# Ledger of designs, part 63: peptides against a protein of PDB entry 4ASU

Target 1, 270 residues: chain A of PDB entry 4ASU
Amino acid sequence: ATLKDITRRLKSIKNIQKITKSMKMVAAAKYARAERELKPARVYGVGSLALYEKADIKTPEDKKKHLIIGVSSDRGLCGAIHSSVAKQMKSEAANLAAAGKEVKIIGVGDKIRSILHRTHSDQFLVTFKEVGRRPPTFGDASVIALELLNSGYEFDEGSIIFNRFRSVISYKTEEKPIFSLDTISSAESMSIYDDIDADVLRNYQEYSLANIIYYSLKESTTSEQSARMTAMDNASKNASEMIDKLTLTFNRTRQAVITKELIEIISGAA
Target 2, 83 residues: chain B of PDB entry 4ASU
Amino acid sequence: FTFASPTQVFFNSANVRQVDVPTQTGAFGILAAHVPTLQVLRPGLVVVHAEDGTTSKYFVSSGSVTVNADSSVQLLAEEAVTL

## One batch from the design tools (peptide; made by RFdiffusion4, then SolubleMPNN)

Design b1_p12_3_s3 (from b1_p12_3, 11 letters changed)
Fold by OpenDDE base, seed 3:
Structure b1_p12_3_s3 (fold): chain B 270 residues (1-270), chain C 83 residues (1-83), chain A 12 residues (1-12)
Amino acid sequence: as target 1 above (270 residues)
Amino acid sequence: as target 2 above (83 residues)
Amino acid sequence: MTPAQITVVKED
């Protein structure tokens, strides 16, 4: 490679490094906020899930309609965040289909749609975009819940798939159940609950859905920002190493050029 | 007893004597060993009576309250503020 | 409530 080629490559990599460092800092700021906001959100969301766990709500096997909600965002450069969710969605959809279930999909974030559209386009009910630019709010979750409830799709059971935050260096793709009003109301375990008005139960379910979605969004966001920080850090380090290597190559090449020129001068070949 | 909003936790698995909640059907008190129930909150006052006799008041907008068979309670408000 | 910022795209 000529000195010019090496210089051009160095410049390019240095620019990439600047961008990745900047993105790391932005991700760090967003992560710090996300982690702070996740704490109450986790209590809130886990609290909402408590009923399903304690009441051991199960969907009858003869029920066929299943909903998968995949939670991610619109933004890339965050490692395996989106692919992890999509992979689990695919696996779940395949398993359910093999079991003779009808599967519909809701994608939260454009990345889910981008990954799954070719293979699962017919299964998508709705996609939500403009996710990840700002921290998710309960309003966002409510919109998702409302759209689901108004979709006309009468699912029996659903799965919400998202990345649960573990630490700054770790997340895990997880699934939480979503049950329809009919499934909840018909559950044997619910018999111990007082006769609840249908309207109350409906409203309760609406909140429960919104709560779980909100929780998943907060987990996803925190996981995403942490993963982005890591990804950008790794990219920056890789760029640094490449810069060092290219700099050495540049120096060696420069010396070789100088030596060649000197030899040409001495030999009269110039 | 867990009481939280999406943005704030007021109680997390705490032991309390009584919680008064505003529901669409009226306000009711949740005591120890209350029968399992699901309710929806209306805008109003939540009063938490601690075992030590202290009382805390909160205003909630809407949400849900769950009393489970194991006597665990989840009060989940969309918005809540301490009074 | 913070306003929702997400966009709904219904699939055909």
Scores: peptide ipSAE 0.404, ipTM 0.931, DockQ to the pose 0.776
Fold by OpenDDE base, seed 4:
Structure b1_p12_3_s3 (fold): chain B 270 residues (1-270), chain C 83 residues (1-83), chain A 12 residues (1-12)
Amino acid sequence: as target 1 above (270 residues)
Amino acid sequence: as target 2 above (83 residues)
Amino acid sequence: MTPAQITVVKED
């Protein structure tokens, strides 16, 4: 490579490093906010899931319709955040299909659609875009819940798959159950609950779904921002190492050029 | 007893004497060992009676309340403010 | 309530 080529490459990598450093800082700020907002969201979401756990709601085996909601975002450069969710979605879809279940998919974030569209296009009900630019709101969750409930797909059981935040350096892709109104109402364990009006139960389910979705969005966002921060840090470090290597190469090449020029001068071949 | 909004936690697994909640079917008081139930909140006042006799009032916009068989209660409001 | 900012894309 000529000195000019090396210089051009150095300039390019330095620019990339500047971008990745900037993105790291932005991700760090978003992460800090997300983490703060996740604390109450966990209490809220776990509270909504408590019914399912305490009532031991189970879907009868003869029920065949299953919904998978994958939660991520539109935004890349966050390591394995999207691929982890998609991988688990694929695995679950395959397992459910093998069990004779019908599977439909909802993608929260365009990345889910991008990853799964070719292989699972026929299973998608709806995709949500413009996810990840701003922190998720309860309004966003409500829209997702409403679209699910109004989709016309009469699922018996569902799974919401998202990345749960563990720490700044760790997340885990997890699944939480979603149950249809019919499944909840028909659950034997619900018999201990006082006679609940159908309308009340429907409204309750709407809130429950919105709450769980909101929780998943907050977990996902926190995980994503943390992962992005880490990814950008790694990218910056890699760029730094490459800059160092290229700088050494540049210096060596420069010396070689100088030596060649000197030899040409001395030899009179110039 | 857990009482939270999406953005704020007021009570987290706390022991309380009584919680008065506004539901669509009417306001009711949740006492210790209340029968399991599911309700939806209407806009109104939530009153939490602590074991020490203190009373806290909150305004909620909407949400849900769950009373479980194990006497755990989850009050989840879309919006809530301390009064 | 903060308005929803997500876009719904129905899959055919």
Scores: peptide ipSAE 0.424, ipTM 0.932, DockQ to the pose 0.802; fails the geometry check
Fold by OpenDDE base, seed 2:
Structure b1_p12_3_s3 (fold): chain B 270 residues (1-270), chain C 83 residues (1-83), chain A 12 residues (1-12)
Amino acid sequence: as target 1 above (270 residues)
Amino acid sequence: as target 2 above (83 residues)
Amino acid sequence: MTPAQITVVKED
């Protein structure tokens, strides 16, 4: 490589390093906010899930309609955040199909659609886009919940799949159950909840769904920003190492050129 | 007793004497060992009576309340403010 | 309430 080529490459990598460093700082700021907002969201979301765990709500085996909600975003450069969710969605869909269940899919974030549309296009009910530019709100969760309930798809049971935040360096893709009104109302364990009006239960379910979706969005956002921060940090470090290597190569090449010129002068072959 | 909104936690697995909640069917008090129930909140006042005799008041917009068989209570409001 | 910012894409 000529000195000119090395210089051009150095300039390019230095520019990339500047961009990745800037993106890291932006991601860090968004992560800090997301982590703060996740704390109350966990209490809120886990509180909503408590009924399903304590009442041991189960869907009868004869029920066939299952919904999978995958939660991610529209934004890239965050490592395996999107692919992890998509992978688990595929696995769950395959397992359910093997069990004779009908499976429909909702994608939260355009990345889910991008990954799964070709292989699962016939299973998609709805996709939500413009996810991830701003922190998710309870209003966003409510829109998703309402769209699901108004979709006309009468699911018996569902699975919401999202990345749960563990630490700045760790997330885990998890699944939480979603139950239909009929499944909740027909559960034997619900018999202890006497004199619950059907309208009350319907409204309760709407809140429960919105609560769980909101929780999943907050977990996903925190995980994503943390992963992006880490990815940009790694990219910046890799760029730094490459700059060091290319700088050494540049210096060696420059010395070789000088040596060649001296030899040409001495030999009279100029 | 857990009481939270999407953005704020007021009580997290706390022991309380009584919680008064505004529901669509009317206001009722949740005591220790209350029968299991599911209710939806209407806009109104929540009153929490602590074991030490202190009383806290909150305004809630909407949400849900769950009383479980194990006497755990989850009060989840869409919006809530301390009064 | 902060208005919803998510856009619904209905699959045909």
Scores: peptide ipSAE 0.414, ipTM 0.929, DockQ to the pose 0.815; fails the geometry check
Fold by OpenDDE base, seed 1:
Structure b1_p12_3_s3 (fold): chain B 270 residues (1-270), chain C 83 residues (1-83), chain A 12 residues (1-12)
Amino acid sequence: as target 1 above (270 residues)
Amino acid sequence: as target 2 above (83 residues)
Amino acid sequence: MTPAQITVVKED
C-alpha cells in the first residue's frame, strides 16, 4: 500500500471513530434518561402483572390460538438486542407449532419484521414502525394495545417478549403472559372476584394490556440504549487499535521510501 | 398498597388504612381486608388515609384498581397529580 | 398524554 493509500484509510477510520464516539455520547444521554424513567414504569407494569400472578390465570391446554408480541425498535447498532428477541420469538413459535397451536405475531419495531418476515411472514398480524427515535409513551402503548384488540384475531393466550434491563452491561430477554378477556373471565380463580361487570372487566383488560406493553417498551428502550452505548464504545476502541496499526505501517512505509530515495541518490540512479 | 402512574410512583407496597377511589361504578373505600375486586377508574379524587392519620389527596384520570385476595392493592392511573 | 408517534403497518 502506498503512503497515500494508508493516509486515506487512516482518515476514514478516524472519521468513523469520531462518529462512533459521538453516537456513544448520545446513547449515554438517552440511557441515563431511560433508566430514570424505567423506575416508575417498573412499578406500574409489575403492578399490572400482579393480577395474573396472584389469580394464577391459566389457559386451558385445548385452546389453540396464541399471540406473540415481540418488542424492539427500528434502530440498529445495539449489539444483539434485536436478534435476542427474534431468537426467542422463533423458539416460542416453533414450540407452540409443535404443540399444535396456531401462532400469530406482532412486531414492535421494524427490526423484528426485518429478521422474521422471510420465515414467518404468514404469521404476522401487524408491525409497528417509528419506534425508538423518542422515548416510548403510554400513548404508544395504548395504540399498540388498541390495534391488537381491534385486529379481529381472537387469541386465547399470548406472550410478550422483550429485553429486561439488568444493568448497563446486562439485559435479559424475557417473556410475560397476555391473556384474552375470555381466558380471564373463565379462570376459576376469578370467582373470588365477585360481581365483576363484563364491561368493567373488558376495560380493565384494555388497561392491563396497555400497561404491560408500556412496561415492555421501557425495559426494551433502556436495554437498547445501554447496549448501543457499549457497542459504540467497542467500535471506538476497535477503530483506535486500527489507527495505531495503520500509523505504524505508515511510519515503516515512510522510512522505506526515504531509504530507497537515499540509495538512488547515492547510486547515481537518475 | 401501590399507587402509580406511568411516570410517577406515589405509594409502593405501603401500608395504608383506607383508600377512597373514584370508579366508573361509583366511588368506594378500600379498607383493610377488602374483598377482592377489579375496578376501572374514572376521573376524580383519590384519598389515601395513612395509618398515622395523614390524609393525602390526588386527582386521577383513567386507570384501574385491583384488590387481591392477599389484601394487596394496585391503583394504576394513566395520569395522577398530588393536590 | 404525549401523542402516540408509532406507525401501524398492517401485514397483508
Scores: peptide ipSAE 0.397, ipTM 0.925, DockQ to the pose 0.821

Design b1_p12_3_s4 (from b1_p12_3, 9 letters changed)
Fold by OpenDDE base, seed 5:
Structure b1_p12_3_s4 (fold): chain B 270 residues (1-270), chain C 83 residues (1-83), chain A 12 residues (1-12)
Amino acid sequence: as target 1 above (270 residues)
Amino acid sequence: as target 2 above (83 residues)
Amino acid sequence: MEEPQIKVVKED
């Protein structure tokens, strides 16, 4: 490579490094906020899930309609965040199909749609976009919940798949159950609960769904920002290493050019 | 007893004497060993009576309350503020 | 509460 080529490459990599460092800082700020907001969201979301665990709500095996909600975002450059969710969705969809279940999919975030559209387009009910630009709000979760409830798809059981935040360096793709109103109302364990008015139960389910979705969004966001921060850090380090290597190459090449020029001068070769 | 909004936790697995909640069907008090129930909150006052006799008041906009068979309670408000 | 920002994309 000529000195000119090396110089151009160095300039390019330095610019990339500058961009990745800036993105790291932005991700770090968003991560700090997300982590703070995740604390109450966990209590809130886990609280909502407590009923399903304590009441041991189960869907009868003869029920065939299953909904998968994948939670991610629109934004890239965050490692395996989107692919992890998509992979789990694919696996779950395949397992359910093998069990003779009907599977429909909801994608939260454009990245889920982008990954699964080719292979699962016929199974998509709805996709949500404009996810990840701003921190998710309970209002966002309510929009998703409402759209699901108004979709006309009468699922018996559902699964919400999202990345649970563990630490700044770790997340885990997890699945939580979503039950339809009919499944909840028909559960044997619910007989212990006082006669619940149908309207009350419907409203309760709407809140429950919104609560769980909200929780999943907060977990996903925190995981994503952390992963992006890590990805940008890695990119910056890789750029730094490449800059060092190219700088050495530049110096060696420059020495060789100088030596060649000196030889040409001494030899009288034009 | 757990009482939280999406953005704030007021009680997390705490032991309380009584919680008064405003529901769409009417306000009721949740005591120890209350029968399991599911309710939806209406805008109103939540009153938490602690074991030490202290009383805390909150205004909630909406939400849900769950009383489980194990006597655990989850009060999940969409919006809540301390009074 | 902040206005929802999420947008619905209807699948054809």
Scores: peptide ipSAE 0.415, ipTM 0.937, DockQ to the pose 0.804
Fold by OpenDDE base, seed 2:
Structure b1_p12_3_s4 (fold): chain B 270 residues (1-270), chain C 83 residues (1-83), chain A 12 residues (1-12)
Amino acid sequence: as target 1 above (270 residues)
Amino acid sequence: as target 2 above (83 residues)
Amino acid sequence: MEEPQIKVVKED
């Protein structure tokens, strides 16, 4: 490689490093906000899930319709955030199909659609886009919940799959159950609850669904921003190492050129 | 007793004496060992009576309230403000 | 309340 080629590559990598550093800072700011907003969201979401755990709501085995909601975003450069969710969705879909269940899929974020479209296109009910530019709100969750409830798909049980935030360096793809109104109303454990008006229960379920979706969005967002920050940090470090290597190569090449020129002068081969 | 909105936590697994909630079927008080129930909130006042005798008031817009068999209560409001 | 940002993409 000529000195000119090495110089060009160095300039390019230095520019990339500047971009990745900038992106890291942006991700860090978004992460800090997401983490702050996750604290109340987690209490809120876990509170909504408490009924399902305490009442031990189960779907009868004879029920066949299952819904999978995958939660991610539209934005890339965040490591395995999207692929981890998609992988879990595929695994769950395969397991359910093997058990003779009908599976439909909802993708929250364009990345899920991009990953699963070729293999699971026929199973998609709806996809949601414009996820990840701004922090998700309860309104966003309500839109998703409403669309699901109005889709006409009468699922018996569902799974919401998302990345749960653990720490700045760790997330875990997890699954939480969602239940249809019929499943909740027919559960034996619900018999201990006072006579609940059907309309009340319907409204309750709508809130429950929105609450769980909101929670999943907040967990996903926090995980994503953290992962992006880490990815950009790693990219910046890798760029730094490459710059060091190329700088050494440049210096060696420069010395070789000078030496060659001196030899040519001394030998009269100029 | 847990009381939260999407953006704020007011109580997290706290012990309280009584919580008065506005529901679509009417306002009712949740005491210790209240029968399990599910309700939907209407816009109105939530009153929390602490064990120490202090009373806190909140305005809520909508949401849900769950009373479980284990006496745990989850009050989840879409919007809530301290009064 | 802020207007929802999320948009629905219906699968044909």
Scores: peptide ipSAE 0.420, ipTM 0.934, DockQ to the pose 0.767
Fold by OpenDDE base, seed 1:
Structure b1_p12_3_s4 (fold): chain B 270 residues (1-270), chain C 83 residues (1-83), chain A 12 residues (1-12)
Amino acid sequence: as target 1 above (270 residues)
Amino acid sequence: as target 2 above (83 residues)
Amino acid sequence: MEEPQIKVVKED
């Protein structure tokens, strides 16, 4: 490569490094906020799941309609955040199909759609976009919940799949159950509860759905920002290493050119 | 007893004497060993009576309350503020 | 409460 070529590459990589460093800082700020906001969201979300766990709500085997909600965002450059969710969605969909279940999919964030639409287009009910520009709100979760409830798809059981935040360097893709109103109301374990008004139970279920979605969004956001911070840090380090290598190459090439010129002068060669 | 909104936790697995909640079917008090039930909140006042005799008041918008067989209680409001 | 940002994309 010529000195000009090396210089051009150096300039390009240095610019990339500046961008990745900037993105790292932005991700770090968003991560710090997300982690802080995740604390109450966990209490809230886990509280919403308490009934299903304590009452041991189960779906009968003869029920066939299953919903999978994948939670991620529209934003890239965050490592395996999207692919991990998509992978688990694919696995779950395949397992359910093999068991003779009807599977429908909801994607939260454009990235889920981008990954799965080609292979699972016929299973998509709805997708949601404009995810990830700002921290998710309960209003956002309510939009998703409302759309699901109004979709007309009468699922028996569902799964919400998202990345649970563990630490700045770790997340885990997890699944939480969602149950239809009919499944909850018909569960034998619910007999220990007082005679609950049907309207009350419906409203309760709507809140539960919104609550778990909100929780999943908060976990996903925190995981995503931490992963993006790490990804941008890695990119910056890789750029730095490349800059060092190219700088050495530049210096060597420059010396070679100088040496050649000196030899030509000394030898009198034109 | 757990009482939280999406953005704030007021009680987390705490022991309380009584919680008064505003529900769509009417306000009622949750005492120790209350029968299992599910309710939805209406806008109104939540009053928490601590074991030490202190009382705290909150205004909530909407949400749910769950009383489980194991006496655990989850009060989850969309919005809640301390009064 | 802040206005929701999330938008629905209907699948064909």
Scores: peptide ipSAE 0.412, ipTM 0.929, DockQ to the pose 0.810
Fold by OpenDDE base, seed 3:
Structure b1_p12_3_s4 (fold): chain B 270 residues (1-270), chain C 83 residues (1-83), chain A 12 residues (1-12)
Amino acid sequence: as target 1 above (270 residues)
Amino acid sequence: as target 2 above (83 residues)
Amino acid sequence: MEEPQIKVVKED
């Protein structure tokens, strides 16, 4: 490689390093906010899931329609955040198909669509974009919930797959159940609950769905920002190492060029 | 008793004496050992009566309330503010 | 509440 080539590459990597450092700082700020906002969101979301656990709501085995909601974002450069969700979605879809279930997919964030479109395009009901520019709001969750409820797909049971935040260095892809109105209404365990007006139950389900989605978005966002911060830090370190290597190469090459030129001068071969 | 909005937690697995909630079917008081029920919130006042005799008031917009068989209660409001 | 940012993309 010529000195010019090495210099150009050095400049390029230095620019990348600047970008990754900047992105790390941005991710760090977003992470700090996300982590703060996740605390109440967990209480809120777990509260919504409490009914399903306590009432032991189960989908009858004869029910065949299953919905998978994958939660991520539009933005890359966050390690395995998107691929982890997609991998679990694929696994779940395969397991359900093997069990004779019909599977439909909703992707929250463009990255899910990008990863799964080739293999699962026919199973997608709807995708959501513009995820990740700002922190998710309850309004965002409501949009997703409303679209699902209005999709016309009469699922019996669903799975929402998202990355649960553990720590700044750890997340875990998890699945939580979503139940249709019919499944909730028909659950034997619900008989202990006083006569619930059908309209009330419908509204309750709408809130429940929005609540769970909101929770998943907050978990996902926190996980993503943390992962991005780590990824950008790693990228910056890698860039630094490459800069050091290229700098050494540059210096060696420069000396070689000088030596060659001197030899040419001395030999009269100029 | 758990009372939270998406952005704020007011009570987390707390023991309370009574919670008055505004529901679409009417306001009702949740006492100890209340029958299991599901309700949706209407805009209005939530009043929490603590065991120590203190009373706290909150304004909520919408949401849900769940009374479980184990007497646990989840009050989940879309928006809530302390009064 | 802030206006929703998320946009629906319907699959054809």
Scores: peptide ipSAE 0.414, ipTM 0.935, DockQ to the pose 0.810

